# Ledger of designs, part 90: peptides against a protein of PDB entry 7BBL

Target 1, 86 residues: chain A of PDB entry 7BBL
Amino acid sequence: IAQESLESQEQRARAALRERYLRSLLAMVGHQVSFTLHEGVRVAAHFGATDLDVANFYVSQLQTPIGVQAEALLRCSDIISYTFKP

## One batch from the design tools (peptide; made by RFdiffusion4, then SolubleMPNN)

Design b2_p28_6_s4 (from b2_p28_6, 15 letters changed)
Fold by OpenDDE base, seed 5:
Structure b2_p28_6_s4 (fold): chain B 86 residues (1-86), chain A 28 residues (1-28)
Amino acid sequence: as target 1 above (86 residues)
Amino acid sequence: MSAVERAQAEFLRRVAAELARYRAVLEA
């Protein structure tokens, strides 16, 4: 019976978590996402894309307290959390 | 095509490629 090393098991576990993260990003395609930013500021925008390593968000129709931006980039450092309804 | 639309096209290609790699790891 073939044996899997501890290192291989850990690699599969990390791969499974990363896959789940990526699929969650795909689930947002075509949907409006609500973002919680610094100091409790909340905005909503249509999901466009992310930067997979830095986790930046490319969005359109960004609704902010002071107006709407047609296109915008939300930096990971600016985001506390985000939610959406599939 | 807008900047966000171009970014989305690239994003979808990158995610598909990375998911393919993880499928190989999990099914190996």
Scores: peptide ipSAE 0.533, ipTM 0.878, DockQ to the pose 0.845
Fold by OpenDDE base, seed 4:
Structure b2_p28_6_s4 (fold): chain B 86 residues (1-86), chain A 28 residues (1-28)
Amino acid sequence: as target 1 above (86 residues)
Amino acid sequence: MSAVERAQAEFLRRVAAELARYRAVLEA
């Protein structure tokens, strides 16, 4: 059998990484996610969606230190880290 | 549907489509 080209192997690797990432996003659907923001601010919200270039998180029931927002947009640039329980 | 719900529906459709594409790549 012919050996797969290096370019094809790299394509597979990129696809595998992207698939893994997308599946991680799917795992968050319907779950509450805890976000760590700048200046020690921590919030929790139900994951709705992201834009697939990972610019924003669309969330609902955002629990902030000063109240709850029914719907909110979190810029990824504002997020230090996030965690969730599958 | 709320704005977030609508965004989620679109998100799920797009993710499903992209995953299908990657499956094709990985199985090729």
Scores: peptide ipSAE 0.535, ipTM 0.879, DockQ to the pose 0.857
Fold by OpenDDE base, seed 2:
Structure b2_p28_6_s4 (fold): chain B 86 residues (1-86), chain A 28 residues (1-28)
Amino acid sequence: as target 1 above (86 residues)
Amino acid sequence: MSAVERAQAEFLRRVAAELARYRAVLEA
């Protein structure tokens, strides 16, 4: 019986991982997300979009310690983690 | 349309297209 190649298996695994990631992003659409940034700083913002390659986050109503920004860009390099309530 | 709104529109299109591609890979 012909076996699926290791390369094909790896391709499926990568695809599954990427799909899961993309679906997680879609789940955030229309929701407020809490971002943990460097030095323990936390901000909250409504998720708009990302750059899929760099994972920059385009957000609105960014709540910061010094005020609210109507629209903002959060760079992946600035983000330690994020959470949201589905 | 605001910058974020434009970004979101593009994002949704790109994600949809990429998901479709991966579905084909996973089901092949």
Scores: peptide ipSAE 0.535, ipTM 0.879, DockQ to the pose 0.896
Fold by OpenDDE base, seed 1:
Structure b2_p28_6_s4 (fold): chain B 86 residues (1-86), chain A 28 residues (1-28)
Amino acid sequence: as target 1 above (86 residues)
Amino acid sequence: MSAVERAQAEFLRRVAAELARYRAVLEA
């Protein structure tokens, strides 16, 4: 087998990381996710989808301090972190 | 189908397609 170029190795590394990320997103599908927002605000919602450029989270049954929203769009810029139970 | 459901359907298709591309890269 021929040795990969540095460029090719970098491409593979990026691909591996992106693949891992995408699979993590798939793992969230159909699950409730806990989001930590700014100022210590925490919300929970069922994961629907994201923009693959990591712009927004499309969620349902968003539980907020002021009530439950059936459907919502969470901007990634508002999200500090998130967790979920696989 | 709700807006979120439509977004999810599209998301799943897009992710599947991208994963297929990366598999090709990693297996090359």
Scores: peptide ipSAE 0.535, ipTM 0.879, DockQ to the pose 0.901

Design b2_p28_7_s2 (from b2_p28_7, 13 letters changed)
Fold by OpenDDE base, seed 3:
Structure b2_p28_7_s2 (fold): chain B 86 residues (1-86), chain A 28 residues (1-28)
Amino acid sequence: as target 1 above (86 residues)
Amino acid sequence: PEVTVEVQDLESRFQAEARRLVAEALAA
């Protein structure tokens, strides 16, 4: 039997890691998430959903240093990391 | 328990991790 190429093996592994990430996003729905943004800014919000390419995070009850936004959009490019309790 | 996820450069990190996993499997 022919062995799967190194490239193919890596592609499958990468796809699996991506899938795990996407599933984790679904697990976040409805949960409060702490987002660490640039310059050490930290905000908390309830995760709603992301767009198709996961470029934007749609959240609610966003608590920022200057107030609370009922509905908000967080660009993934603005997020360093996020923490939540599954 | 809390889960923290780094979201910057995700695709490149996925690739790097995939490469590491495959390399380790080959060395086993």
Scores: peptide ipSAE 0.584, ipTM 0.882, DockQ to the pose 0.767
Fold by OpenDDE base, seed 2:
Structure b2_p28_7_s2 (fold): chain B 86 residues (1-86), chain A 28 residues (1-28)
Amino acid sequence: as target 1 above (86 residues)
Amino acid sequence: PEVTVEVQDLESRFQAEARRLVAEALAA
């Protein structure tokens, strides 16, 4: 019998990997996360949620070098990495 | 323990990892 195409297999695998990532994001809700942005900028904030495309991170109590923002939107494209404690 | 996640090019990395997993599965 014909086997599933390689493209289809990779698609399923990719979907699973993405799901794992999304699951980790859900686990971060309400927790403080340290974000490393471009140019060495680092900020800390409580993770709230992301949009459907995970293009934007909605956070609260964003601690920046010049102050704290009650609520803020961080574009994923602006983020290099983030650190959190599960 | 703290966990650090790199978020740039996530989709590309997912694709690369998926490709790797499939390749390994085929070899097994």
Scores: peptide ipSAE 0.583, ipTM 0.882, DockQ to the pose 0.730
Fold by OpenDDE base, seed 5:
Structure b2_p28_7_s2 (fold): chain B 86 residues (1-86), chain A 28 residues (1-28)
Amino acid sequence: as target 1 above (86 residues)
Amino acid sequence: PEVTVEVQDLESRFQAEARRLVAEALAA
């Protein structure tokens, strides 16, 4: 009986973790999300979708300290964390 | 309840967590 390598096991585990993350994103669709950005900036927006590699977040009604933006693109590189209520 | 997700270095964190999970499972 061939034993699956540790590398393969970790690859499967990593894939499962990624899948869980993706499911979490789906749960956010249509909900308001609070994003914590760099420099202490916090914004709230309705989550719409992400691109295929989850590098960008497409949101609407982005509430920033200087106003509301109807449609916006948030890059993951700009986001520290986000909070939402499932 | 509210859920907070850290998004910086996700791939690296996934890898580290995967490694931990596999090691823990094998040690159980």
Scores: peptide ipSAE 0.582, ipTM 0.882, DockQ to the pose 0.755
Fold by OpenDDE base, seed 4:
Structure b2_p28_7_s2 (fold): chain B 86 residues (1-86), chain A 28 residues (1-28)
Amino acid sequence: as target 1 above (86 residues)
Amino acid sequence: PEVTVEVQDLESRFQAEARRLVAEALAA
């Protein structure tokens, strides 16, 4: 009986972790999220969606130190972390 | 309760965690 390789097992595990992350993103839809960016910048916005690669976050009502942007794009590479209440 | 998610190096972290999970399953 053939046994699944460790590499294949890790691939499945990685896929499952990615799925869990994607589910968390779905849970954020419509919710206000606090984003911690580089240089200590913190902003709040309502989460809308991400692109397929989760490289970009599409948000609305982005509250920045200088004002509110109705629609905005946050690059994942610019985000350190985010916090939200499910 | 609030949930905080770190998003830097996600792919690397997914890989590391996957490796850990497989290793633990192997040890069980």
Scores: peptide ipSAE 0.582, ipTM 0.882, DockQ to the pose 0.749

Design b2_p28_7_s3 (from b2_p28_7, 15 letters changed)
Fold by OpenDDE base, seed 2:
Order: C-alpha cells, then sequence, then structure tokens
Structure b2_p28_7_s3 (fold): chain B 86 residues (1-86), chain A 28 residues (1-28)
C-alpha cells in the first residue's frame, strides 16, 4: 500500500483548510461583517465577495466613522480580523 | 455563534494547523 509522504499529508491538510475558509466566505455573502482594521479602525459592512486569492473584500453598506458607503473595497492587507455570525 | 477570523498570515496559519493535524494523526 502506498503511503503519502509527510509533506504530502501536510499539503493536503493545508489545502483542505483553505477550502474550508473559502467556503466560509461564500456562506458570508450578504451577511454583515465587522472588520477590525489597523490603527484601531473598526467598520461594519455586508460581505459581497473576495478575489480568488482573497486580495480584496468587496462589501456594501460600509459603515465608517465618517459615514456610510454604498459600495467599497477593503484590501486584505488592511484587515487585521473580522467577525461575523454564520 | 459569533466567529472571529484573523486575516493576518492566513497561509502560514493554515500551514501550521496542517502540521498539527498531521502530527496528531501520526501520534495516534
Amino acid sequence: as target 1 above (86 residues)
Amino acid sequence: PEVTVEIQDLESRFQAEARRIVAEALAA
């Protein structure tokens, strides 16, 4: 019986975790998400979509300290974390 | 339930978690 190498096993596990993450993003579509950005900035918005490499987050009804933006783009690099309710 | 996701270094975290999962499986 063929046995996967340790590296292959880890690679497969990593791929599975990424897939789980991506699927969770799909489940978030339309839901409100609270984003924690740098410098203590926190915003809330409805999640729309992301790029395949999760480079950008496309959101709507972005609530910022200076008002609400109907549509907005949040760069992944600007986000520390986000919270949502599945 | 509310879920919080850390966005920093996702790939690194996935890699670390993968190592943990495999290690635990091998130890079992």
Scores: peptide ipSAE 0.243, ipTM 0.677, DockQ to the pose 0.747; fails the geometry check
Fold by OpenDDE base, seed 4:
Parts: structure tokens; C-alpha cells; sequence
Structure b2_p28_7_s3 (fold): chain B 86 residues (1-86), chain A 28 residues (1-28)
């Protein structure tokens, strides 16, 4: 009946938050997402998948200021934020 | 409704948020 340590509690909470994040990624599949990148660059693309280890975003129909790329990869380090409608 | 996610320092955000959640639970 020993109480769970604070560290363990935080670990569980962190895991739950990550799970929620992963669920959001699943909800994004096939949907258009607006990405805010550095230097004020904003692009839109359909989310395909992500590399969980490197956190790369694999997208399609990437709309950039210079045109549309059928397939593209957005590095997590290049992304400030993203917005989508589930 | 639209969902906005800040991806910079994602893991750190999770850690900070987890800490907050636990702290609030203890204060309840």
C-alpha cells in the first residue's frame, strides 16, 4: 500500500501526455496541416507519417511560397508549431 | 475546432506539464 513516488507519478503523466500527442498524430493522417517554420515561413501540407525517433514529418502536397512539392520531409527542428482540424 | 501544437522542445514540455499535473493532484 506504499504510495507511488513522485518520480513515478510524473513518469506516468508524461507517458500519458505522449500518448495524447501520438493520438493527435493519428488524427492528422490525411488531413491538411499548417506548419509555422522559422523566419516567418508558413506552409501547408497533408500529413502522412512521422519518424518517432527523429521526429521527421513526412508530408504530401506541400504548399510553399515557391510552389507545391508532391512529397516532402519536414524536420522537427525546422518546425515551430502546427495547426490542424481533426 | 482547430488544434495548435508547439513542437519546439516537445519532450521538455511534456516533462514540465507532467510535473504540473502531479503537483496539482497533490494539492487537491
Amino acid sequence: as target 1 above (86 residues)
Amino acid sequence: PEVTVEIQDLESRFQAEARRIVAEALAA
Scores: peptide ipSAE 0.242, ipTM 0.653, DockQ to the pose 0.767
Fold by OpenDDE base, seed 3:
Structure b2_p28_7_s3 (fold): chain B 86 residues (1-86), chain A 28 residues (1-28)
Amino acid sequence: as target 1 above (86 residues)
Amino acid sequence: PEVTVEIQDLESRFQAEARRIVAEALAA
């Protein structure tokens, strides 16, 4: 009788968590998102899309302390967290 | 409501959480 290994169970769980993350990205489409970056920097922008393999965030109307950038790229490595209203 | 997502070191967090979920299921 074949039973699912511990590794397989963890793999499924990990996949489910990844899916939850991806669903959150879908929920962000068309919405303004507040990004918390390193060194206490916070920016707001409208979410466009992500490059999922590299985890780049393509955004528009990026609002920074010094002004608004029409189009911008945020690197996942620069982001601590993000907040949005679905 | 407002949703906050932590995205630093996602893969390792997912792995750790996956292990936790499975461990809890096995212990139940």
Scores: peptide ipSAE 0.243, ipTM 0.675, DockQ to the pose 0.761
Fold by OpenDDE base, seed 5:
Structure b2_p28_7_s3 (fold): chain B 86 residues (1-86), chain A 28 residues (1-28)
Amino acid sequence: as target 1 above (86 residues)
Amino acid sequence: PEVTVEIQDLESRFQAEARRIVAEALAA
């Protein structure tokens, strides 16, 4: 029988992991998320949506160390990690 | 429970994890 190449197997596994990530984004909608940014900055905000192509996070009620912003755009390049409770 | 996701260099991490998963499955 024809066997799928190792590269193809890894490709499928990678695709599955990507899908899991995307599903997590969907589960995050409307929930408060804690974002860890560079320079040790931590912010909390309600997740709205992502712009996957531009790598942006659209959030609301962004709580920063210096104040609250009603609506904000967080670039993926500015984010190290995020934590949320599904 | 809380879920933490690191998003810096996601694609490369997915690649590395995929390689690990497949390799471990083949070795099992």
Scores: peptide ipSAE 0.244, ipTM 0.689, DockQ to the pose 0.738; fails the geometry check

Design b2_p28_8_s1 (from b2_p28_8, 13 letters changed)
Fold by OpenDDE base, seed 5:
Structure b2_p28_8_s1 (fold): chain B 86 residues (1-86), chain A 28 residues (1-28)
Amino acid sequence: as target 1 above (86 residues)
Amino acid sequence: SAVEAARAEFLRRLAERLAEYRAVLAAP
């Protein structure tokens, strides 16, 4: 029985984790997402897109403590975590 | 709009990237 190399096995493991992440991004399309930002700030917005690698978020209808922004870009560095209902 | 334009590119790139990882995982 042919066995793949250790390096190949590790590559597959990394690929599986990355695929899972990418599918989670796909699951957010068309949904409202809640973002936790620094200093306890929480915002909600409709998910539009990301950069995939940089993980910047293009969103619409961003609800902030001081108002609603029609369209916005959330930098990865601004985000602590996010949640959504698939 | 800017968001809609970004979404179009996002979905395209996402599909391509997912295909790449699927190929890796499907390999024996």
Scores: peptide ipSAE 0.416, ipTM 0.843, DockQ to the pose 0.822
Fold by OpenDDE base, seed 3:
Structure b2_p28_8_s1 (fold): chain B 86 residues (1-86), chain A 28 residues (1-28)
Amino acid sequence: as target 1 above (86 residues)
Amino acid sequence: SAVEAARAEFLRRLAERLAEYRAVLAAP
């Protein structure tokens, strides 16, 4: 780092941002997450996992207006935003 | 269950990825 190039500095910065993101995912483990989907649909589910890159969400106890689904997959393309309480 | 299996795999991959970034951040 003493003679760190600009490229190396940028790599470090990107790594820091990605680490922050990954830690945010980790923070969701075991917590209920509220998802805002298209057309004003909102659902809540317990966070299970993601595939990191595509950001598909594997969830359990998906609470929808018509009932609870034990396990479900929420695709990134279906999600507008999400929130959770750490 | 599928979600539990996915969770285990997720945590494994997450740990690996975090280690990679730690290496980048620690590299001089």
Scores: peptide ipSAE 0.414, ipTM 0.842, DockQ to the pose 0.771; fails the geometry check
Fold by OpenDDE base, seed 4:
Structure b2_p28_8_s1 (fold): chain B 86 residues (1-86), chain A 28 residues (1-28)
Amino acid sequence: as target 1 above (86 residues)
Amino acid sequence: SAVEAARAEFLRRLAERLAEYRAVLAAP
């Protein structure tokens, strides 16, 4: 019943945000994700995985304007935004 | 495949990390 320290409260807040983010990644598993890349390029791919620091997206069936790549790696630095239907 | 292997590892690590965060959030 004792009040948490400020540091503990901050830790919990960070944990809550991270958990929420990780759950969003989990929700993407197996789903098609639409990625907006630089210069107006838009692609769609099935989400496979990321590294947990989300440096890279491992995807399959990457649909690009010039064709489909069975498997591909998208760097987060190349991604402006993404969306998916859970 | 590489993606399938990455997914398996991802899910494993994800589960572990989520458990860690749940523990933090559940702390009294």
Scores: peptide ipSAE 0.416, ipTM 0.844, DockQ to the pose 0.826
Fold by OpenDDE base, seed 2:
Structure b2_p28_8_s1 (fold): chain B 86 residues (1-86), chain A 28 residues (1-28)
Amino acid sequence: as target 1 above (86 residues)
Amino acid sequence: SAVEAARAEFLRRLAERLAEYRAVLAAP
């Protein structure tokens, strides 16, 4: 039986992870997302768009401890994790 | 391949949508 090379398997795995991420971005369209930032700060915002290469999040109605920002940019380096309901 | 073509189409559609939302958020 023919078997994929290890390198081919790894390539497919990376491709699968990337596609999964992109599908998640698509799923976030029009939804509120909760972001966990450094020092235990949590914010919520409506997803607008991203830069796929830099992974910047362009969001609206950003709810922060000190108020709501109409529009904001969340850089990948700012974000520990995020969650959303499709 | 058919699989690669399908993925390329998906990425095209995603890029299109993201561009639209960028435009909305950037609109004065």
Scores: peptide ipSAE 0.260, ipTM 0.731, DockQ to the pose 0.037

Design b2_p28_8_s2 (from b2_p28_8, 14 letters changed)
Fold by OpenDDE base, seed 4:
Structure b2_p28_8_s2 (fold): chain B 86 residues (1-86), chain A 28 residues (1-28)
Amino acid sequence: as target 1 above (86 residues)
Amino acid sequence: SAVEAARAAFLARLEAELAELRAVLEAP
């Protein structure tokens, strides 16, 4: 540790942030997530999966103001924010 | 379903990457 290179320190910092992100995704598994979309649209859905690069959300039982969609893909570009209870 | 299949693949990728990150973080 005392002789850790600057490059190694930067690698650790990036790894730590990525780990935190991935663990947050893991925490969503099996939970309902609330999404804030554009133009004030708020929806809730059961978290299925993401792609780890783009963070598109594959969800089920998507509750929208106009009904429930059994399965849906929420693109990263659609999402302003999301919250869930771990 | 498509979502169920996506979840299985997601969990596998997630576990694999977390293992790789752990190796980086635990290196001396």
Scores: peptide ipSAE 0.474, ipTM 0.882, DockQ to the pose 0.796
Fold by OpenDDE base, seed 5:
Structure b2_p28_8_s2 (fold): chain B 86 residues (1-86), chain A 28 residues (1-28)
Amino acid sequence: as target 1 above (86 residues)
Amino acid sequence: SAVEAARAAFLARLEAELAELRAVLEAP
């Protein structure tokens, strides 16, 4: 770590941010997540997985205003925001 | 199920990348 080049410092910074992001995903495993979608639609679902890059969400027990979907895919383009309780 | 399969793959990728990042961050 001593006498790190600028490039090395930038690499560490990027790595730290990525690690932080990945750990946030890990924290969602086994929890229900609340999603805010377009048109004021809000849904809740059990977190299954993401694709780590595009942040598409694979979920189960998706509670929608019109019913429950056993399994569903929520694309990043459909999501405005999401929250969960660790 | 499809979600269970996706989760298994997700966790595997997640753990692998976290390990790679630790190597970068802990480099001398």
Scores: peptide ipSAE 0.473, ipTM 0.881, DockQ to the pose 0.789; fails the geometry check
Fold by OpenDDE base, seed 1:
Structure b2_p28_8_s2 (fold): chain B 86 residues (1-86), chain A 28 residues (1-28)
Amino acid sequence: as target 1 above (86 residues)
Amino acid sequence: SAVEAARAAFLARLEAELAELRAVLEAP
């Protein structure tokens, strides 16, 4: 049996990680996500979409300390972390 | 809405990329 090249092995490893990431995005569809932003600010919003390369979040019903935004864009530079319940 | 439209496009792209990744992972 032919030995898979190192490059091919690494490609598959990267692909596996990417698949897991994308599946996590899919799992967020239709769910509320909690975002931790800078200065201790925490917001919640319904997940809409991302741009798959930059991981900007397009969300709806963004709950902020000063009110709710019907639709919003959260840039990765604004986000420290996020969590959700599948 | 803009977000709903973005979601539709997102899901399509997501499914397409997942298919490509499966091809890589399942390659003989």
Scores: peptide ipSAE 0.475, ipTM 0.883, DockQ to the pose 0.864
Fold by OpenDDE base, seed 3:
Structure b2_p28_8_s2 (fold): chain B 86 residues (1-86), chain A 28 residues (1-28)
Amino acid sequence: as target 1 above (86 residues)
Amino acid sequence: SAVEAARAAFLARLEAELAELRAVLEAP
């Protein structure tokens, strides 16, 4: 039976994880996302894009405790977690 | 807008990378 090399298996594993991540980003397009920030602060915004690296989020209509920002950048360092409805 | 421009570029990059990943995953 033909078998993949260890190197090939590792490559597939890395690719699978990356694909999963990217598809999760794609699923957010056009949706409102809820972000949990520092000290329990929660905001909601419409997902626009990311840089696919640091996971900086380009968003619109950012709802914060102090008001709404039309467009904003949320950095990975600012975000504890996020959720959305696909 | 800046966000719209970012989205366009994002989707293009996303599509391209997903295609490359599929090639890796589907390779014999």
Scores: peptide ipSAE 0.470, ipTM 0.882, DockQ to the pose 0.816

Design b2_p28_8_s3 (from b2_p28_8, 12 letters changed)
Fold by OpenDDE base, seed 3:
Structure b2_p28_8_s3 (fold): chain B 86 residues (1-86), chain A 28 residues (1-28)
Amino acid sequence: as target 1 above (86 residues)
Amino acid sequence: SAVAEAQRRFLAELAAELARLQAVLAAP
């Protein structure tokens, strides 16, 4: 670590942030997540998985104003924010 | 189940990515 280059330091910083993000995703596994979508729409669904590069959310039991979908895919572009109870 | 399969893939990819990151963070 001594005499570590600036580039290496930046790499570590990025890695630390990425790890934190990934661990937050892992924490959502098995939990219901509340999603805030556009036009003030809010939905709830059980978190299944994400796409690490595209940030798509694969969910089940999606509760929407028009009913419940057994399985659904929420695109990153659809989501403003999300929260859950760990 | 599409979601179940996506979850298995996700967990595998997550594990691999975390391992890669640990290597970066643990480097001397």
Scores: peptide ipSAE 0.601, ipTM 0.908, DockQ to the pose 0.784; fails the geometry check
Fold by OpenDDE base, seed 2:
Structure b2_p28_8_s3 (fold): chain B 86 residues (1-86), chain A 28 residues (1-28)
Amino acid sequence: as target 1 above (86 residues)
Amino acid sequence: SAVAEAQRRFLAELAAELARLQAVLAAP
């Protein structure tokens, strides 16, 4: 049988990684996510949506040190990391 | 709400892109 080209293999690898990422976003829908921001600030919020390119995070019930914000936008540049438990 | 509207758009885009990726992964 014919061997798949290197370019095709690389395309599949990229696609697989992208799919994995997107499925993780799907898993986050409706769940609380913990975000680590700059200067060690940690917040928690319910994940609503993202922009798949810009990676803006639209969240609700954002728990901050100064209170709860009903709805908020977290930009990718604001976020160091995030975690959640599905 | 703004978040609800963003979520509707997100889910639609997500579904479309996942379908595109599945086509790539399933290609001969």
Scores: peptide ipSAE 0.602, ipTM 0.908, DockQ to the pose 0.832
Fold by OpenDDE base, seed 5:
Structure b2_p28_8_s3 (fold): chain B 86 residues (1-86), chain A 28 residues (1-28)
Amino acid sequence: as target 1 above (86 residues)
Amino acid sequence: SAVAEAQRRFLAELAAELARLQAVLAAP
């Protein structure tokens, strides 16, 4: 019945949140993702990869209002939000 | 393919970090 130290509890909490985030990224692999960018611009692309820290998105078949880009890098600073259908 | 290469790196890093996190969560 012994409890974890405060430091251990905080570490576990951070780990749980991080794991949840990472598993969400894994769930996007191989799926089309819709990105909301600034000024109401919305694009769709197939998810390739991210940087685990910087959160840059490497994508393919990026559908934009002015055409399709075969491969693209979406910077974290460009993205307001994203959604996908598992 | 640049995206393909990035994906390989991503998946490897993701697997390693998930394993690290699971070890933290499994600790008594």
Scores: peptide ipSAE 0.602, ipTM 0.908, DockQ to the pose 0.792
Fold by OpenDDE base, seed 1:
Structure b2_p28_8_s3 (fold): chain B 86 residues (1-86), chain A 28 residues (1-28)
Amino acid sequence: as target 1 above (86 residues)
Amino acid sequence: SAVAEAQRRFLAELAAELARLQAVLAAP
């Protein structure tokens, strides 16, 4: 049997992590997600979609300190972290 | 709506990429 190249091993490792990430995104569909933004701001919104390349978030029912926004785009640069309950 | 359209696109792209990744992971 042939030894898999280092490049191939690394590719598979990256692929495994990417799959794990993407499956987590899939799990978020239809759920409310809590986002931690800058300056200690925390918002909640229903997850709609992302751009897979830039990780922008398309969300609905965004709850902010000043009200609810029906639909919104959260840029990755705005987000420190996020969490959700499956 | 814009979010609904983005979601449809997202789900399609997600499915395609997951399939691609499975091919990488299953490679002999």
Scores: peptide ipSAE 0.601, ipTM 0.908, DockQ to the pose 0.866

